# Designs tried in a protein design run: peptides against a protein of PDB entry 6A30. Part 28

Target 1, 150 residues: chain A of PDB entry 6A30
Amino acid sequence: AQDADNVLQPIMDLLDSNLTLFAKICEKTVLKRVLKELWKLVMNTMERTIVLPPLTDQTMIGTLLRKHGKGLEKGRVKLPSHSDGTQMIFNAAKELGQLSKLKDHMVREEAKSLTPKQCAVVELALDTIKQYFHAGGVGLKKTFLEKSPD

## One batch from the design tools (peptide; aimed at target 1 D16 A135)

Design b2_p20_8 (made by RFdiffusion4)
Pose (drawn by RFdiffusion4):
Structure b2_p20_8 (pose): chain A 105 residues (1-54, 100-150), chain P 20 residues (1-20)
Amino acid sequence: AQDADNVLQPIMDLLDSNLTLFAKICEKTVLKRVLKELWKLVMNTMERTIVLPPSKLKDHMVREEAKSLTPKQCAVVELALDTIKQYFHAGGVGLKKTFLEKSPD
Amino acid sequence: SVLPSVEERIEKLQEAYEEK
């Protein structure tokens, strides 16, 4: 849990002062649109940084084996991810839980 | 479970939304 907090700390320091600034000055729809968009952005950047997928093999170029995360690493990643979701839900001012769960990103 | 640090940030966001 402490490790997950440390992982999310950088992105939370960035969004905190902001998300906060918005919903204060945005209509509901405007806020929802921005959050939906920032959500897609965070999920995509995570997909393309901490978990980029894995070369000529014999003759025909095959994808390499993925280097598995350690058990502790897997757990930190799952928790941190579940935490960002709750962060965007924001207890009922951010995105709805139903939207986040079915988010294709 | 939600991390305590995240709960505090969510409370601040809810307060700022109510100030609207």

Design b2_p20_8_s1 (made by RFdiffusion4, then SolubleMPNN; from b2_p20_8, 7 letters changed)
Fold by OpenDDE base, seed 2:
Structure b2_p20_8_s1 (fold): chain B 150 residues (1-150), chain A 20 residues (1-20)
Amino acid sequence: as target 1 above (150 residues)
Amino acid sequence: MILPSVQERIEKLKEAYKSR
């Protein structure tokens, strides 16, 4: 339990901050697109974190999302005019999408078989993250979250 | 400080989505 919480807290904090921000600045249709891209990014990053030895005790997820979040933090979000906000979100989504391309250059180290404990932590983490993206039904649909990201 | 529960965090997020 405690180990799962320690892994989840940084992810949850990051998701809370980013999703709340996106909720405030995005129109509903744009928000859904951003959520879908963010979901793919999170899933891909989790997959890599499972396959790749964690470089640091900080989940690579937290570092990846924090590196991209720094571009958002420096923007004292002056509510840009509706046009400027959409462009910033599009740029952020595009930058997030470019992280997915780093997939091809990471040497597939042999997937270290997760211990049963590690598997349980990952499953719990995935379920929790799905709940965040679902947000009680106002976020992404369960059917989308249950599909493997292509 | 007591960390917010997952459910509490989700509820806050839901409110953020509704307040648009």
Scores: peptide ipSAE 0.506, ipTM 0.899, DockQ to the pose 0.362
OpenDDE base, seeds 1, 3, 4, 5: peptide ipSAE 0.498, 0.501, 0.503, 0.503; ipTM 0.897, 0.898, 0.898, 0.898

Design b2_p20_8_s2 (made by RFdiffusion4, then SolubleMPNN; from b2_p20_8, 6 letters changed)
Fold by OpenDDE base, seed 3:
Structure b2_p20_8_s2 (fold): chain B 150 residues (1-150), chain A 20 residues (1-20)
Amino acid sequence: as target 1 above (150 residues)
Amino acid sequence: MILPSVQERIEKLKEAYKER
């Protein structure tokens, strides 16, 4: 329950603000079009948030890439002896191997089916958001909200 | 502050749609 509320509150606050604004400034036909596009955007964002691991992993990859990029500035190019070139290739191959393992681990973590608890939270969140867009019948039709956003 | 219920938020939104 508490986890669902923590995820829903920011979304509800955003929807309250935006839908209220659009209700005030848009003519009825324009508003329906805006609501349909906003619904697609929300559904796609939720799908990405569920399917894509939280951006923490991309920020971690970006931070790892940025940490490795700072080391290359200072050193006077001593001509690498033939041994240094082989060691650089070996290190590059080892780093590529670790990146592939990390990618496989991320794909495995991404492929972790939502736990039954996570599925229940997502279903509750989706139902709540559908109610906001339906707005007691003044917003989008239920038949539209039940269809795939594609 | 007590957060409004989902239903209270929907009712407020419905009112905003009527005030056109």
Scores: peptide ipSAE 0.496, ipTM 0.895, DockQ to the pose 0.322
OpenDDE base, seeds 1, 2, 4, 5: peptide ipSAE 0.488, 0.494, 0.489, 0.490; ipTM 0.891, 0.893, 0.892, 0.891; seed 5 fails the geometry check

Design b2_p20_8_s3 (made by RFdiffusion4, then SolubleMPNN; from b2_p20_8, 9 letters changed)
Fold by OpenDDE base, seed 4:
Structure b2_p20_8_s3 (fold): chain B 150 residues (1-150), chain A 20 residues (1-20)
Amino acid sequence: as target 1 above (150 residues)
Amino acid sequence: MILPRVKEIIERLKKAYEER
């Protein structure tokens, strides 16, 4: 439980900040596309985070995500005027692009079989993330989340 | 426990959709 919370906390901080903004400014079709790309990114990042030997620094992904998340002001996102909205999407897309680069820097250690503990952490994390991306029916379809390569 | 926070985030997302 605590290990899953430690993995999910930085991801949830990032997703909370960005998806609330995207939900306000994006059309439903655009938002679904963004959610699909975020799903792929989160799945790949989570897999690597859990498969990587316990980063003795849970602080490093947390600090990388927190260093990048500190740039998204906890400011009450005023609904940007049409001009400000485009810049916010661009900034958020740039932050997502930095997460993609972080993915490339996460050393592909060999596909060692997950330990039973790692499997349990992955399963709990996946269920929580699936619930998040489903967003009570406004997000991704359950059928998409279940057919996504886990 | 992340589950209460996830529920709060989901409710904020729902609200953000309804405000459009």
Scores: peptide ipSAE 0.169, ipTM 0.725, DockQ to the pose 0.483
OpenDDE base, seeds 1, 2, 3, 5: peptide ipSAE 0.163, 0.161, 0.161, 0.160; ipTM 0.719, 0.716, 0.716, 0.713

Design b2_p20_8_s4 (made by RFdiffusion4, then SolubleMPNN; from b2_p20_8, 8 letters changed)
Fold by OpenDDE base, seed 2:
Structure b2_p20_8_s4 (fold): chain B 150 residues (1-150), chain A 20 residues (1-20)
Amino acid sequence: as target 1 above (150 residues)
Amino acid sequence: MILPSVQKRIEKLKEAYKSR
């Protein structure tokens, strides 16, 4: 439990910051689209982090997401004018898009077999993130979260 | 079982989604 919490904290901190912002500035349909793209990004990043040796005890996911999220933290959320909100969404989407490009530079190191303990932590982390994106039914549908991201 | 720390985050997020 504690190990999973430690692994999740950096990811959750980033997700909280981003999703709270998006929840405030995005219309419902736009927010849903952002959630779907963010879900795919998180899942793809997790899959890669499982396949790649963790570079540090800090999940490479948290570091990857934090490196690209640095542009968003500086935004003291002044309620942007409608024009500013669109630009913020565009910038956030651009930053998320850059995370996807890091995908191509991650050398496929041989998938180190996770220990049973590591597998259990990853499974718990994945389940937890699914529940987070579901957000008690106000987020993404369970049926979407249960499908493998293409 | 959801971690208590995450449950709190979910509740906050739910409120953020409702406050739109």
Scores: peptide ipSAE 0.564, ipTM 0.931, DockQ to the pose 0.609
OpenDDE base, seeds 1, 3, 4, 5: peptide ipSAE 0.550, 0.550, 0.562, 0.556; ipTM 0.930, 0.930, 0.930, 0.930

## One batch from the design tools (peptide; aimed at target 1 Y132 A135)

Design b2_p21_1 (made by RFdiffusion4)
Pose (drawn by RFdiffusion4):
Structure b2_p21_1 (pose): chain A 105 residues (1-54, 100-150), chain P 21 residues (1-21)
Amino acid sequence: AQDADNVLQPIMDLLDSNLTLFAKICEKTVLKRVLKELWKLVMNTMERTIVLPPSKLKDHMVREEAKSLTPKQCAVVELALDTIKQYFHAGGVGLKKTFLEKSPD
Amino acid sequence: TFVLPSAKERIERLQKAYEES
């Protein structure tokens, strides 16, 4: 849990002063649109940075084996991810839980 | 669902800022 906090700390320091600034000055729809968009952006960047997928093998170029995360690493990643979701839900001012769960991103 | 204390505090700040809207 402490490790998951440390992982999210950088992105939370960035969004905190912001998300906060918004919903204060945005209509509901405007806020929801921005959060839906920032959501897609965070999920996509994470997909393309901490978990980029894995070369000519014999003759025909095959994808290499993924280097598995350690058990502790897997747990930190699952928790941190579940935490960002709650962060965007924001207890009922951010995105609805139903939207986040069915988010294709 | 478990939520990190630091994330919970940030969510409470956002909720307060929304109420001040």

Design b2_p21_1_s1 (made by RFdiffusion4, then SolubleMPNN; from b2_p21_1, 8 letters changed)
Fold by OpenDDE base, seed 2:
Structure b2_p21_1_s1 (fold): chain B 150 residues (1-150), chain A 21 residues (1-21)
Amino acid sequence: as target 1 above (150 residues)
Amino acid sequence: PFILPSVQERIKKLQEAYKES
């Protein structure tokens, strides 16, 4: 549990900042769409990180996301005027697009075998992230979260 | 399913944010 917490904290901090911002600036339909895309991005990034030999530490996922999402993290949640809101959504979408490009550059190299302990941590982390995106039923539906992001 | 206490608190905060949206 503690190992999973250590792995998740950087990712959750980034997600909290982004989702809090999106919740304030997006209407419900747009927010749901953003959540779906963010979910796919997170899942795909995690999958690639597990497979890549240089990324043995799962905390690297948070580092990679933070490196490419810095603009969203520092965004003071001001209630934007209508014009400012559109620009913020555009900027957020652009940053998410950059994260998607990172995914494409992550070449699936030699598959790393995980130790039983690492497998348990990854499983707990994945389940926890699913619960986070479900958010007690106000986020993404379980049926969506159980499907492959591909 | 088991949810880490730290994440459970984060979920509660998100739920509030989503309700206010």
Scores: peptide ipSAE 0.545, ipTM 0.924, DockQ to the pose 0.661
OpenDDE base, seeds 1, 3, 4, 5: peptide ipSAE 0.535, 0.539, 0.541, 0.539; ipTM 0.923, 0.922, 0.922, 0.922

Design b2_p21_1_s2 (made by RFdiffusion4, then SolubleMPNN; from b2_p21_1, 8 letters changed)
Fold by OpenDDE base, seed 2:
Structure b2_p21_1_s2 (fold): chain B 150 residues (1-150), chain A 21 residues (1-21)
Amino acid sequence: as target 1 above (150 residues)
Amino acid sequence: SFILPRVQERIQKLKKAYEES
């Protein structure tokens, strides 16, 4: 449980900041679309993180998310005028896009078999993130979250 | 499924944010 928390905290911090912003500035249909794209990005990033670095490198997800997340947290998003909301979405999308580019620079380390402990942490992490995106029913549908992002 | 208390708190905050939007 503690290991899963350590792995999840950086992801959750990024998600909290971004999703809170999106919830404030996006209409419901736009928000849902953004959530779906963000879900795919998170799942793809996690898959690569599971396959490439041993879970011991808590540093990579944390560093990736922290390098990109530091830009968004410091901005007390004053709800800007209608024009400023679009720019914030664009900036957030750009930050998310940078996370996808980092995907290409992650050297495919040989798929090391996860230990049973590592598998349990990954399963808990995945379940937790699904619950987070579901948000007690106000977020994404369970049926969507259970489908492969591929 | 077990959800960590800290994550549950974050979910509740997020739910509130979505409901207020």
Scores: peptide ipSAE 0.423, ipTM 0.892, DockQ to the pose 0.633
OpenDDE base, seeds 1, 3, 4, 5: peptide ipSAE 0.402, 0.404, 0.422, 0.407; ipTM 0.885, 0.887, 0.889, 0.884

Design b2_p21_1_s3 (made by RFdiffusion4, then SolubleMPNN; from b2_p21_1, 9 letters changed)
Fold by OpenDDE base, seed 2:
Structure b2_p21_1_s3 (fold): chain B 150 residues (1-150), chain A 21 residues (1-21)
Amino acid sequence: as target 1 above (150 residues)
Amino acid sequence: MFILPRVQERIEKLKEAYKES
């Protein structure tokens, strides 16, 4: 339990800050769209951080932004300020780059498969993140969170 | 599903933030 709390703390701090901010500035329908984009960014970041060899934070962030930055343009999402919303997602993605540091705590050996203990911690982390995005039913639907972001 | 009490508290705060929006 304590080990899981220590691993989750940085992720929770990031999510608390960003999701609370988005909730304050976005109308409900816009918020859901922003949450979906953020969810994709989080999942892709975690996948790359945990499964792939260490990428530079810049390379990871740049790839995430190139892949998901276009998704915001396709929706006529009238963000309070188009520049501000995009910049906020950019900043959130940049902060998600700090999940690479979480890898150092979760994955003792960068080149090896996760141990059963590490797998259990990752699973708990993923489940916890899903709960943040679900937010007791006021956020994203469980059915959406259970699907691959791809 | 087990949720850490500390996480649950944060989720409750987040739920309130979403209701106020």
Scores: peptide ipSAE 0.363, ipTM 0.865, DockQ to the pose 0.573
OpenDDE base, seeds 1, 3, 4, 5: peptide ipSAE 0.342, 0.350, 0.345, 0.344; ipTM 0.857, 0.862, 0.859, 0.856

Design b2_p21_1_s4 (made by RFdiffusion4, then SolubleMPNN; from b2_p21_1, 6 letters changed)
Fold by OpenDDE base, seed 2:
Structure b2_p21_1_s4 (fold): chain B 150 residues (1-150), chain A 21 residues (1-21)
Amino acid sequence: as target 1 above (150 residues)
Amino acid sequence: PFILPRVQERIERLQKAYKES
């Protein structure tokens, strides 16, 4: 459990920042769409991180997210005027898009089989992220989260 | 499912953000 928490902290920090922002600036239908796209991105990123580097470096997801998440400074984002909100979404989407490009630069390390401990951590991490996106029913539906993002 | 306390706190904050939107 503690290992999973440590692995999740960087991604959850990024998600908290982005989703809090999106919740403030997006209409409900737009927010739902953003959540779906973000979910796909997160799942694809995790899949690649699991398949490509053996979870030897717990810091890789965190480092990837931290390196690219630096642009969303914890700055008290003054609720920008209508024009600024669109730009913020665009910037957030761009930052998320950079996470997808980072996939292409990840050298396919030989798919090492995860140890049982690593598998358990991954399973817990996935479940935790699903719960976070579900947000007690306010976020995405469980049926959507249980489907493959493919 | 078991949810880590830290994650639960994050979920609650997120729920609040969604409700206030």
Scores: peptide ipSAE 0.489, ipTM 0.909, DockQ to the pose 0.613
OpenDDE base, seeds 1, 3, 4, 5: peptide ipSAE 0.469, 0.474, 0.484, 0.479; ipTM 0.905, 0.907, 0.907, 0.906; seed 4 fails the geometry check

Design b2_p21_2 (made by RFdiffusion4)
Pose (drawn by RFdiffusion4):
Order: C-alpha cells, then structure tokens, then sequence
Structure b2_p21_2 (pose): chain A 105 residues (1-54, 100-150), chain P 21 residues (1-21)
C-alpha cells in the first residue's frame, strides 16, 4: 500500500491542485468532459510507458517474451490502478463508477 | 470552502482504498 502511494504521488501532485480548481469553476458537463478526457490520457500514457509490449527469430520476426513483473510489483500496480479509478470517481463528483469500469481505455 | 471540500473528496476516495489494502 505504501509503495502504491509512492507510485501515484507524482501524478496526484499534478492533478490535485487542478481537479480541485475545476469542479469549482466548471459546469457539471464541462467538468465531466475534462475528467473523461484526462482519464483517457492517463490510461493511455500508462499503457505506453510502464507496460509497453515486448525481433527476428529464425526467419520471420516474432514478438519477444514479456519480462514478468515480480509478485510485489504486480500487486503494487493493481492497487495503484484501482486507486486512480477511485480518484477519478471522487466519491461522486468525478466520473461515475459504471463509466470507469466499462472504459475501453 | 468549496475548494477544500472538493480536495477532501478527491483525496479521501484514494486514501480509503489504501487504508482498506
């Protein structure tokens, strides 16, 4: 849990002062639109940074084996991910839980 | 203030998941 906090700390420091500034000054729809967009952005960047997928093999170029995360690493990633979701739900001001769950991103 | 309330909602939701873990 402490490790997941440390992982999210950089992105939380960025968004905190912000998300906070918004909903204060945005109509519901405007806020929802921005959060839905920032959501897609965070999910996409994570997909393309910490978990980029894995060369000519014999003759025909095959994808390499993925280097598995350690058990502790897997757990930290799952929890940190589940935490960002709750962060964007924001207990009922952010995105709805139904939207986040079915988010294709 | 409204900003403080909103900040608490954003922070509390994340902290609750970590406390449960």
Amino acid sequence: AQDADNVLQPIMDLLDSNLTLFAKICEKTVLKRVLKELWKLVMNTMERTIVLPPSKLKDHMVREEAKSLTPKQCAVVELALDTIKQYFHAGGVGLKKTFLEKSPD
Amino acid sequence: SEAEELEEKFMNAAEETLEEA

Design b2_p21_2_s1 (made by RFdiffusion4, then SolubleMPNN; from b2_p21_2, 11 letters changed)
Fold by OpenDDE base, seed 1:
Structure b2_p21_2_s1 (fold): chain B 150 residues (1-150), chain A 21 residues (1-21)
Amino acid sequence: as target 1 above (150 residues)
Amino acid sequence: SEEEEIRKKFRESYEEVLKKA
């Protein structure tokens, strides 16, 4: 529990901050699309952290997500005019796109096999994130969450 | 608002999992 919380807390803090912003500025249909992209981003980031040896699960995911999330926090949520909302979505999409491109620059170092304990923590973390994104049925569908983000 | 309810459900879902973990 504590180990999983330590891994999840930075991710959840970022997600909560982003969701708070997106829920305010996005229509329901746009919010669903944003959630899907965030899901893919989180899953891909976790997969890379698991596969890439040197950075402890806590530091890299948190740092990568924090470096990209900090750009969004400084925007004083001035209620954007309709035009400003589109620009914010575009900027958010651009930031998400940059996170996706980070995949190509991460040199696959020799995948250190996770210890059984680390695997259990990651599995618990993944289940937690799935439940978070499902949000009791108001978020993403279970069938979508069970699909591997290719 | 509906948006506040959605955010609440996300937070509640997270808190429930953390209690079980």
Scores: peptide ipSAE 0.162, ipTM 0.747, DockQ to the pose 0.524
OpenDDE base, seeds 2, 3, 4, 5: peptide ipSAE 0.131, 0.121, 0.116, 0.144; ipTM 0.716, 0.693, 0.703, 0.734; seeds 2, 3 fail the geometry check

Design b2_p21_2_s2 (made by RFdiffusion4, then SolubleMPNN; from b2_p21_2, 11 letters changed)
Fold by OpenDDE base, seed 2:
Structure b2_p21_2_s2 (fold): chain B 150 residues (1-150), chain A 21 residues (1-21)
Amino acid sequence: as target 1 above (150 residues)
Amino acid sequence: SEEDEIREKFLSARQEVLDKA
């Protein structure tokens, strides 16, 4: 649905840019860890955004992620030399750590129940994001994606 | 390498999800 696309597009653009970089520079085990942390961050951000302002602002989730992730919004970076690879991973991990601060900046306002339409949009968005992180089985396991981010 | 193949599979699968959304 168009409404789901409006919610998803900003999030997916951010994730796609960052994960493209991480996939190129990270070893497999590091990439898995990055995926897990990003998943938790996305889930927590979505939960807070749903509880705070109404989904009438379809770009809010993506905007919030982008606001805290400006350092990660990089174009395709050159692959570092062997010596520079560790430093680049460290920098990327540090930037990811800054995104985690989003949790502390969101004050929970009065929880509003979602309308049926809003619920449907959120469900579609979540399913798509889960599929993205699962990546045909080479990403995160379904069992991990189905658990609470806590 | 096997690791490179996994990375490419990840990138490809990701794009597939985006194209279907």
Scores: peptide ipSAE 0.446, ipTM 0.891, DockQ to the pose 0.239
OpenDDE base, seeds 1, 3, 4, 5: peptide ipSAE 0.442, 0.427, 0.443, 0.435; ipTM 0.890, 0.887, 0.890, 0.889

Design b2_p21_2_s3 (made by RFdiffusion4, then SolubleMPNN; from b2_p21_2, 11 letters changed)
Fold by OpenDDE base, seed 5:
Structure b2_p21_2_s3 (fold): chain B 150 residues (1-150), chain A 21 residues (1-21)
Amino acid sequence: as target 1 above (150 residues)
Amino acid sequence: SEADELRQKFLGSYQAVLEKA
């Protein structure tokens, strides 16, 4: 649990901040679409984290999320006016897009087989994220979450 | 607000999993 939390906490902090913002500014249909895109992003990030860097680089996920999260200064989130909302979505999309550039800096280290402990942590982390995105039924559908993003 | 309710549901789901782990 503690190891999984160490991996999940930075992700959850980022997601919480972004989802709160999106929920405020997006219509329900748009919000669902955003959730699906965030889900794909998280799954892709986790898959790469599992395949490329050893899970021990908890600091890297945290640092990566912090580096990309620095643009979300907790500060003056003035509720953007409608024009500001579009810009915030654009900025959020840009920040999320920069997470995709993290793709280029993840040095293909040889897919080291995860230890059983690491596998257990990853499985727990994945389950937690699925539960998070499902959000008791108000988020994404279980059938969507259970489909491999493959 | 609806946003706050959604946030709490997300967080609640996360916390529930952590408590079971």
Scores: peptide ipSAE 0.097, ipTM 0.656, DockQ to the pose 0.664
OpenDDE base, seeds 1, 2, 3, 4: peptide ipSAE 0.081, 0.089, 0.082, 0.095; ipTM 0.657, 0.649, 0.638, 0.669; seeds 1, 4 fail the geometry check

Design b2_p21_2_s4 (made by RFdiffusion4, then SolubleMPNN; from b2_p21_2, 12 letters changed)
Fold by OpenDDE base, seed 5:
Structure b2_p21_2_s4 (fold): chain B 150 residues (1-150), chain A 21 residues (1-21)
Amino acid sequence: as target 1 above (150 residues)
Amino acid sequence: SKEEEIRNKFLNSYKEVLDKA
């Protein structure tokens, strides 16, 4: 469990920071669309990380996310208290754009064989992230999450 | 707030899986 948490925590920190903004400014249908895009990004990122480096407490995902997450935090424009809805949406779009840039920094190499321990960590990580995105029913539907390639 | 409630559901769902493992 700790290994899975170590792998996912940088992702969760980034998602959590953006989710608060999205939940505030997006109506339900827009929020769902945003979550779907984030899901795709996360799945792609995880796939690349599994393929490239050994799954350790310091995965390429974790390192890249921490590096670029700091950049995202710096770019996190505190929504002025008097910011109109248009400006808030624009800021949210910018943050999503930064997440997409993070994806572009990840290079996929030839798949490596995983040890049983690494497989267990990946399985737990996938279960955890699916549950996160479902969020007790307020997030993505289970059927959508299950159709995604693991 | 509504956004806080939503956020908490995501976080709690995350913790639920890890705490059981």
Scores: peptide ipSAE 0.342, ipTM 0.856, DockQ to the pose 0.722
OpenDDE base, seeds 1, 2, 3, 4: peptide ipSAE 0.171, 0.318, 0.148, 0.233; ipTM 0.722, 0.843, 0.721, 0.770

Design b2_p21_3 (made by RFdiffusion4)
Pose (drawn by RFdiffusion4):
Structure b2_p21_3 (pose): chain A 105 residues (1-54, 100-150), chain P 21 residues (1-21)
Amino acid sequence: AQDADNVLQPIMDLLDSNLTLFAKICEKTVLKRVLKELWKLVMNTMERTIVLPPSKLKDHMVREEAKSLTPKQCAVVELALDTIKQYFHAGGVGLKKTFLEKSPD
Amino acid sequence: EELEEKAEEVAEKLEEELEEL
């Protein structure tokens, strides 16, 4: 849990002062649109940074084997990810839970 | 530590893309 906090700390410091500034000055729809968009952005950047997918093999170029995360690493990643979701839900001001769960991103 | 380093890169990339907006 402490490790997951440390992983999210950088992105939370960035969004905190902000998300906070918004919903204070945005209409509900405007806030929801921004959060939905920031949500897609975070999920996409994570997909393309910490988990980028894995070369000519014999003759026909095959994808390499993925280097598995350690068990502790897997757990930190799952928890950190589940935490960002709750962060965007924000207990009922942010995105609905039903939207986040069915988010294709 | 490896995840924390990558998380800093994610934060930087998000900051840059937000500034572009």

Design b2_p21_3_s1 (made by RFdiffusion4, then SolubleMPNN; from b2_p21_3, 9 letters changed)
Fold by OpenDDE base, seed 5:
Structure b2_p21_3_s1 (fold): chain B 150 residues (1-150), chain A 21 residues (1-21)
Amino acid sequence: as target 1 above (150 residues)
Amino acid sequence: SDLVEKAKEVAKILKEKLEEK
């Protein structure tokens, strides 16, 4: 549904930009750790979007992702020198760490019951994201992805 | 959907990078 696409597009744009960069600059073990943190971030963002009133959802995902993504400048993909890559990883880790801390300050608003349509959109979104993070078996383990609270 | 296809494309890129020795 067009609604699912609208919810997923900002997430996919974030994932496309960040994971492409991290895949280039990170060693495999570091990349897997980054993927786990991004997965947590995505799940937390989706949970918050679902709990927040419908009218602010697109703007809030976009704003939350943009507010925290503003530090990812339009980096001209110059192949970062080894030094630049390390700094980018450090900055990304710092941003992810700040996002993790933000989790503690965001009051869990009472989970409003999703409509069946909203549930279907979320399920489709989750399946797409799980497939993305699984990356044909080389990314995150399916068992790890399934343990994430829906 | 276009997003599913985009997700598959990115997953492919990620797979290729994670398989690079």
Scores: peptide ipSAE 0.077, ipTM 0.646, DockQ to the pose 0.057
OpenDDE base, seeds 1, 2, 3, 4: peptide ipSAE 0.044, 0.050, 0.047, 0.048; ipTM 0.615, 0.623, 0.617, 0.616

Design b2_p21_3_s2 (made by RFdiffusion4, then SolubleMPNN; from b2_p21_3, 9 letters changed)
Fold by OpenDDE base, seed 1:
Structure b2_p21_3_s2 (fold): chain B 150 residues (1-150), chain A 21 residues (1-21)
Amino acid sequence: as target 1 above (150 residues)
Amino acid sequence: SELVEKSKKVAEILAEKLKEL
């Protein structure tokens, strides 16, 4: 339980901040598309965070999140004009795309099979994240979350 | 866990926001 909480806390903080913003500025169809991309990102990030030794990854995720968090604190949320919202989505997508490129750099470290303890942490984390993305039935479809190849 | 309860609350907030769209 505590290990799952430690893995999920940074992810949940990131999701809460970004999804609150996106829910305000995005049309429903765009928001659903963003949720699908965030789902893939979260699955990939969680896989890496649990498979890799905890010490290096918390620092990297914390540093990545801290670099992103500094951009959020300064602005009195002037509702960005439609152009600014698009640019923020583009920047977020670009940063998310850079996280996908981190896939190629981290694939080099051993495909260590998850220990039974790590598997249990992943399962608990997955259930929590699936509930979050399902959002009481108005988010992503449960069938999509369960059949995701990620 | 406390985190699961927090995630449920965030999911509820997200659900309400998605209903408004």
Scores: peptide ipSAE 0.019, ipTM 0.542, DockQ to the pose 0.061
OpenDDE base, seeds 2, 3, 4, 5: peptide ipSAE 0.018, 0.019, 0.018, 0.019; ipTM 0.484, 0.542, 0.536, 0.543; seed 2 fails the geometry check

